# Designs tried in a protein design run: peptides against a protein of PDB entry 6B4J. Part 203

Target 1, 315 residues: chain A of PDB entry 6B4J
Amino acid sequence: DITMQWYQQLQDASMQCVLTFEGLTNSKDSQAKKIKMDLQKAATIPVSQISTIAGSKLKEIFDKIHSLLSGKPVQSGGRSVSVTLNPQGLDFVQYKLAEKFVKQGEEEVASHHEAAFPIAVVASGIWELHPRVGDLILAHLHKKCPYSVPFYPTFKEGMALEDYQRMLGYQVKDSKVEQQDNFLKRMSGMIRLYAAIIQLRWPYGNRQEIHPHGLNHGWRWLAQILNMEPLSDVTATLLFDFLEVCGNALMKQYQVQFWKMLILIKEDYFPRIEAITSSGQMGSFIRLKQFLEKCLQHKDIPVPKGFLTSSFWRS

## One batch from the design tools (peptide; made by RFdiffusion4, then SolubleMPNN)

Design b1_p25_4_s3 (from b1_p25_4, 12 letters changed)
Fold by OpenDDE base, seed 3:
Structure b1_p25_4_s3 (fold): chain B 315 residues (1-315), chain A 25 residues (1-25)
Amino acid sequence: as target 1 above (315 residues)
Amino acid sequence: DEELQKQIIEQEEEELEKIREEILK
């Protein structure tokens, strides 16, 4: 399976990255520990500062991240920080930055769906300039949300139940599995972030270049989902999340082909979702139903709430 | 490693196109 090979390749690259900076992370030297903490803060704090308030502030954040990745000194926590402070500094920062982007999907976007767009446009712009960060974003995303690949992890003989639950994307703490509502909320946030990344370009970059991970991957994701058996509650939830965020962009890009796909979803795939939906899962099912019916009736998919406009970039 | 990666990407694109053609008949 080519999709699984791609998945495994990204995971292997991520693991290799971790091994590369292990000397920095496992060092007992006080100076190395200080450098590690400074680099970690420099990589993650700017991402946490991303907001919908002003385009100018977003540009400042982007420039700071790009400067850090380019080997330039940046101010963090009142100190000058550079990836050149340690030979493994760049690898470490790229990994932690990518991890933080996915974490913002998992936490911030999960709680505030509109936050997907400013986070995604920064991530897309950084990915364009730093492809390794993009690969690491995918690796982190795929590990936390296998449905973003997409694939459904299978239980293997001899596997512990907790390990299987973690593979499915659940958090397991003290032998307690995460509640389904919290799980779906986190998965939704990550899918929404991904759906935003594939359609957005940083406006101050070279727009003549091809998007490093563009809408063709959105088309791929939909095609693969439709060729899979639906998973109870999960498929209805994430399909809605994906279409709400990038459906308008896909409609504009693929036009008639997109509508054929949407009809296929409504007429063929949706009944299959219905067949596996229990009474307790009707919320996600109904949301998807209403969305599909509205879009087909109006022959339009609305621009998602929180989409960045020209006025945002002038602020 | 790079050659294998290219082959994987090319094969993925071909398989995706087949899937697209099948869905969009």
Scores: peptide ipSAE 0.024, ipTM 0.584, DockQ to the pose 0.028
Fold by OpenDDE base, seed 5:
Structure b1_p25_4_s3 (fold): chain B 315 residues (1-315), chain A 25 residues (1-25)
Amino acid sequence: as target 1 above (315 residues)
Amino acid sequence: DEELQKQIIEQEEEELEKIREEILK
C-alpha cells in the first residue's frame, strides 16, 4: 500500500529526527537544559500567539519563526535565542515547531474552528521556506490523526487494547479512554487545520512556486476516503470538517470534477455511512447530509467562516 | 519523498475515476 509506505516514511523520518537531537534533550548539563528550554519556548510561543486579530501581527509572528529557523537570533522571554546555541538546535526547533502547529489544530482549532486559517497560512508559509518543517508537521499530524493520511488503524493479533485505542487517536490515561466527543473534537481540529494548510499560501512569499503540499493532496485525501469503508461516526464527522474548510477551494480548482466527486459522495458513499451509523451518532450524519444536500442544491460551496480576506492583511 | 507523494496522488485520482465510471454505468 503506497499510502502506508508514505505514512511509514514520514514516521521514520520523525523518529530519526528525535534521535538526532537526543543529545540535547537527554543532557544533564545545566547549560544544555537551559538552551533546550529557551529553544523550545522560542519555537512554540510564537505559534501560540497566532490569532485572527490582525494581518500585521501575523506577519510579525511569521518573520520571527522564519528568523529563528534561518539561524538568526530572536527575542524570547527577554533573552536572545538562536538555533546556533547547540549543534542539534535547528533539528530540535523544527521538530518542536511542527509539533506545536499540529497541537494548535488539536486544541485551538478544535475549540475555535475559525482559528484554522491564520495558523494554516503561517504553517504553509513556513513549509514553503523550510520543507523539513512541513514533513514533520505531516508526521505529527498522521500520528495523532491517522484519518488525515487517511487510514483506519486495525487491531492486530497480540495488540493491547490501549495501544489500539492510541493508534486510533484516542488519549488513554490511567487506563481510561478519552470520551468520544472529545476525541472527535480533537480529530476535527486537526483535519480542519490540514484542510486549511493545503489551500493557503503565505501572501508575502514567492507565489510563482508550487504549493509544497497543495490542493492535489485534498483531492488525494477524498479519493482515498471514498476507496475505504467508512468508520462509524469518524468518517461522517471528518468528511464534513474537510469539505466545510476546503470544499470551496476544491470547487474552484477542480470545477466539474469536484461536482462529480460530490455527487459520488452523496449517491454512493453516503448510503454506506448511513448503514453503519447508530442512533447515538446521528448528529454527525445529519450534519454531513444537510451540508451535501445544500451544496448540491445551490451548486455552490460557501467560503468557510474565518477565511482570511484582503482586509485582514491590511490590518 | 516528493515522487512518492506524486505517485500516491495519481493513484488515488485514478481510483476515484474508476469509482465514478462504475457508478455511471
Scores: peptide ipSAE 0.028, ipTM 0.620, DockQ to the pose 0.026
Fold by OpenDDE base, seed 1:
Structure b1_p25_4_s3 (fold): chain B 315 residues (1-315), chain A 25 residues (1-25)
Amino acid sequence: as target 1 above (315 residues)
Amino acid sequence: DEELQKQIIEQEEEELEKIREEILK
C-alpha cells in the first residue's frame, strides 16, 4: 500500500533523526545536559509564544526560529544559544521544533480553534525554508493522529490492549485510557492545524515558489477518507474539522470538482456515517450534517473564524 | 519522496472520480 509506504518512510526518517542525536540526549556530562536543555527551550518557547495578537510579534517569532535553524545565536532564557554548541544540535532542534508544532495542535488548537492559523502560517513558512522540519512535523502528526494520514491501526494477535490504544492515538496513563471526548478534542486540534498548514503561506517569503505541502494534500486526504469505511464518532468529527478549516480554500482551488466531492459526501458517505452512529454520538453527526446542508444550500463555504487578514499583518 | 506523494495524490483522485461516476450515473 503506497499510503502506508509513505507513512513508514516518514516514521523511519524520524527514528533515524532520534538515533542521530542520541548522544546528546543520553549524555551524562553536565555541560551536554545544559546545552540540551537550552536548545530544547530555544526551539519550543518561541512556538508557545505564537498568538493572534499582532502580525509584527509573529514575524519576530518566525525570525527567531529561522535564525536558530540557520545556525545563528539566539537569546533564550537570558543566554546565547546556538545549534553549533553540539554536533547533534541542529538535528535535535529540528526534531523538538516539529514535535512542538504538533503539540500545539494537540493542546492549544484543541482548546482554541482560532489558534490554528497563526501557528500554521509560522509552521508553513519554516517548512518552506527548512524542509526537514516539515517532514518531521508530518512524522509527529501521523504518529499521534493516524487519521491525518489517514489510516486506521489494526489490532494484531499478541498485542497488548494499551499498545493498541496508543496506536489509535489514545493517551494511556497509569493503565487508564483517556475519555473519548478528550481523545477527539486532541485529534480535532491536530487535524485543524494540518488543514491550516496546507492552505497558508508565510507572507514575507517567496510566494512564487510551490507550497511545500499544499492543498493537493487536502484533496488527497479527503479522497482517502472517502475510500475508507467510516469510524464511529471519529470520521464525523474530523471530517467536519477539516472542511470547516480548509473547505473555503479547497472550494476556491478545485471549484466544480470540490462541489462534486461535497455532493458525494452528502449523498453517499454521510448515510454510511449515520449507519454506524449511536444515539450518544449524534452531536458530531448533526454538526457535520448542518455544515454540509448549509454549504450546499448557499453554494459557499465560509472563511473560517480566525483566518489571518491583511489588518493582522499590519499590526 | 516527492514522486511518491504525487503518485498517492493521483491514485486517490482517480479513486474519488470513479466513486463520483458511479453515484452520479
Scores: peptide ipSAE 0.029, ipTM 0.621, DockQ to the pose 0.026
Fold by OpenDDE base, seed 4:
Structure b1_p25_4_s3 (fold): chain B 315 residues (1-315), chain A 25 residues (1-25)
Amino acid sequence: as target 1 above (315 residues)
Amino acid sequence: DEELQKQIIEQEEEELEKIREEILK
């Protein structure tokens, strides 16, 4: 399976990255510990500062992240920090930065869907300049949300139920599995972030270059989903999330082919979702239904709420 | 691996097109 090969390749690269900076993370030296903490803060704090407030502030954050990844010193916590402070510093920062982007999908976007766009445009721009960060974003995303690949993890003989639940993306703490609503909320946030990344380009970069992970991956994702059996509640939720965020962009890019796909979703795939939807899961199903019906009726998909406008970049 | 990603995308696009042809002739 070529999709599983891609998944595994990204996971292997991520694991290899962790092994590469293990010397930094496991060091008992006080100076090394200080460097680690400074680098971790320098990598993650700028991402947490991303907001919908002003384009100028977003540019400052982007420039700071790019400077850090380029080996330049940056100010963090009142100190000058550089990846050159340790031989494993760059690998560590790339990994932690990628992890933080996905975490913002899992947490911030999950709670505030509009936050997907400013986070995604920074992630896309950084990915364009630093492809390894992009690969690590995918690795983290795929591990936390296998539905972003997409694939459905299978229960294997001898596997503990808790391990299977974790593979599905559930958090399990003290032998208690995460509630379904919280699980879906986190998955939604990550899918929405991904759907935003694939359509956005950093406006101050070289726009003549091809997007490193563009809308063709959105088309691929939809194709793969449609070729899979739907999962109860999960498919209806995430398909809605994906189409709400990137449906307008896909419509513009693929035009007639997009509408053929949308009709296929409504007429063929949606009944399959309905067949596996229980009475307690009707919320996600109804939401997807209403969205599809509205889009087909109006022959339009609205620009998603929170989409970055020219006025945002002038602020 | 850019080549692998390209192959995946092309394959999935082809599969989607087959589905379309079957249903939306």
Scores: peptide ipSAE 0.029, ipTM 0.633, DockQ to the pose 0.027; fails the geometry check

Design b1_p25_4_s4 (from b1_p25_4, 9 letters changed)
Fold by OpenDDE base, seed 2:
Structure b1_p25_4_s4 (fold): chain B 315 residues (1-315), chain A 25 residues (1-25)
Amino acid sequence: as target 1 above (315 residues)
Amino acid sequence: MAELEEQIREMEEKELEEIRKEIEE
């Protein structure tokens, strides 16, 4: 399975990255610990500062992240911080930065869907300049949300139930599995972030270059989902999230082909979702239904709420 | 990286072709 090979390659690259900076992370030296903390803060704080407030602020954040990844000193916590402070500093920062982007999907976007766009445009722009960060974003995303690949982890003989639940993306703490609503909320946030990344380009970059992970991956994702059996509640939820965020962009890109796909979803795939939907899960199902029907009726997919406008970039 | 990009392209082409077949049938 090519999809699983891709998944595994990204996971292997991520694991190799962790091994590369293990000396920094496991060091007992006081200076190394200080450097680690400074680098971690420098990598993650700018991402947490991303907001929908002003384009100028977003540019400052982008420039700071790019400067850090380029080996330039940046101010963080009142200190000058550089990845050159440790031979493993760059790998560590790339990993932590990528992890933080995905975490913002899992937490911030999950709670505030509009936050997907400013986070995604920064992530896309950084990915364009630093491909390794992009690969690590995918690795973190795929690990936390296998549905972003997409694939459905299977229970293997001898596997503990908790481990299987974790593979499915559930958080399991003290032998208690995460509630389904919280799980879906986190998955939704990550899918929405992904759907935003694949369509957005940093406006101050070389826009003539091909998107490093563009809408073709969105088309691929939909194709793969449609070729899979639906999962109860999960498929309806995430398919809606994905289409709400990037459906307009896909429509513009693929035109008639997109509409054929959307009809296929409504006429062929949607009944399969319905067949596995329980009465308690009708909310997600109805939401998807209404969205599909509205889009097909109007022959249009609305621009998602929170989409960045020209006025945002002039702010 | 180049190998991964090629694999992704191949995967995309395959998935697109599969969808096209399903839509045409």
Scores: peptide ipSAE 0.042, ipTM 0.554, DockQ to the pose 0.028; fails the geometry check
Fold by OpenDDE base, seed 3:
Structure b1_p25_4_s4 (fold): chain B 315 residues (1-315), chain A 25 residues (1-25)
Amino acid sequence: as target 1 above (315 residues)
Amino acid sequence: MAELEEQIREMEEKELEEIRKEIEE
């Protein structure tokens, strides 16, 4: 299975990265601990500062992240911080940065869907300049949200129930599994972020270059989802999230092929979703249905709310 | 319907092959 091979390769790369900077993370030396904390803050704070307020501020954040990854000193917490402070500093920063982007998907985007776009455009731009960060973003995303691959983790003989729940993307704390609504909210945020990344390019980069992980991966994702049996509540929720965010871009890119796919979803896939939807899960199904019916009726997918306009970049 | 399903499968296989090629490069 090519999809599972890809998934495993990204996970292996992520694990190898962790092993590479283990000396930094496990050091008991006071100076090493200080460097680790400074690097972690330098990697994560700029991402947390991403907002929809002004394009100029977003550019400043991007430049700071890029400078850090380029080995230049940056100001963080009132200190000058550089990845050159430790031989494992760059690997550590790339890993933590990628982790933070995905975390913003599961937290910030989950609560504020419009936040997907400014986060995604920075992530895309950084990915273009630093491919390893992109691979690590995928690795973190796939681990937290297997539906972003997509695949449905299977229960293996001898596996603990809690471990299976974690593989499915649930948080399990003190032997209590996360509530379904919170789970879906986090998964939605990550899918929306992914859907935004694959369609956005950093406007100040070399636009002549091919997107490092572009809309073709969105098309692949849809194809894969449709070739899988639907999962109760999850499929309806995430398919809606994905199409709401990148449906307009996919429509423009794939045109007639995109509409054929939407018709297939409505006529063939909807009944399959409905058959596995309980009365308590009807909300997600109805939302997807209404969205698709509206799009097919109007022969248009609306530009998603929060999409970055030219006016944003002039601010 | 069957034709559309086949087209989707073909598209998926093509994209997956491209991903595989990129990984092997």
Scores: peptide ipSAE 0.022, ipTM 0.510, DockQ to the pose 0.032
Fold by OpenDDE base, seed 1:
Structure b1_p25_4_s4 (fold): chain B 315 residues (1-315), chain A 25 residues (1-25)
Amino acid sequence: as target 1 above (315 residues)
Amino acid sequence: MAELEEQIREMEEKELEEIRKEIEE
């Protein structure tokens, strides 16, 4: 299975990265602990500062992250911080930065869907300049949301139920599994972030270069989803999230082929979703139905709410 | 990285072909 090989390769790369900076993370030395903390803050705080307020602020955040990844000193917490402070500093920062981007999908985008776009454009721009960060973003995303690959983890003989639940993306705390609504909310945020990343380019970069992980991956994702059996509530939710965020971009890119796929979703795949949808899950189903019907009727997919405009970049 | 990119490209081509077949059916 080529998809599973791709998944495993990214996970292996992520694991190798963790092993590379294990010396920094496991150090008992007070100075090493301080450096670790400073590097972690320098990597993650700028991402948390991303907002929809002004394009100029977004540029400042981007420049700070890029400077840090380039080995330049940056100001963080009133201190000068550089990845050169430790031999494993760059690997650690790349890993933590990628983790933070995915976490913003899981938390911020989950709660505020419009936040996907400013986060995604920074992530895309950083990915273009720092491919390893992009690979690590995928690794973190795939691990937290296997539906972003997509694949459905299977229960294996001898596996603990809690471990299986974690593989599916559920949080398990104190032997209590996360509620389905919270689970879907987090998965939605991550899928929306991914859907935004694959369509956005940093406007101040070299636009002549190919997107490092562009809309072709969106097309692939849809194809793979359609070739899989739907999951109750999950498929309807995430398919809607994906199409709402990147459907307009896919329509513009693939034109007639996109509409053929959308018809296939409505006529062939949608009944399969319906067949597994319980009365308590009709909300996500109806939302997807209404979206598809509206798009097909109007022969248009609206630009998603929160999409970055020229006025945003002039602010 | 190059191997992964090639694998992704191959997957994309295969999936696009499968979708095309399903639409033509």
Scores: peptide ipSAE 0.025, ipTM 0.605, DockQ to the pose 0.028
Fold by OpenDDE base, seed 5:
Structure b1_p25_4_s4 (fold): chain B 315 residues (1-315), chain A 25 residues (1-25)
Amino acid sequence: as target 1 above (315 residues)
Amino acid sequence: MAELEEQIREMEEKELEEIRKEIEE
């Protein structure tokens, strides 16, 4: 399975990255610990500052992240910080930065769907300049949300139930599994972030180049989802999230082919989703159904709420 | 990276072809 090979390759690369900076993370030296904390803050704080307020602020954040990844000193917590402070500094920062982007999908976008776009455009722009960060974003995303690949993890003989639940993307704390609504909320945030990344380009970069992980991956994702048996509540939820965020972009890119796929979803895939949908899960199904019916009726997919406009970039 | 990109392209083509077959049926 090519999809699983891709998944595993990204996970392996991520694991190798962790091993590379293990010396920095496990050091008992006070100076190394200080450097680690400074680098971690420098990598993560700018991402947490991303907001929908102004394009100029977003540019400042982007420039700071890019400067850090380029080996330039940046101001963080009132101190000058550089990845050159430690031989493993760059690998560590790339990993933590990628982790933070995915975490913003899991937390911020999950709670505020519109936040997907400013986070995604920064992530896309950084990915364009720093491909390794992009690979690590995918690795983190795939591990937390296997549905972003997509694949459904399988229970293996001898596996603990909690480990299986974690593989499915659930948080398990004190032998208590996360509630389904919270799980779906987090998964939704990550899928929405991903759907935004694949369609957005940093406006101040070289837009003549091909997107490092563009809409073709969105098309692939949809194709793979449709070729899989639906999962109860999950498929209806995430398919809606994905289409609401990137459906307009996919429509513009693939035109007639995209509409054929929507018809396929309505005529063939809906009954399959419905067959596995319980009465308590009808909300997600109905939301998807209404969205697709509206889109097909109007022959248009709306631009998602929170999409960055020219006016945003002038602010 | 190049090998991975090629694998992704091959996967995309296969998946698209499967969808096309289903639409044409």
Scores: peptide ipSAE 0.033, ipTM 0.566, DockQ to the pose 0.027; fails the geometry check

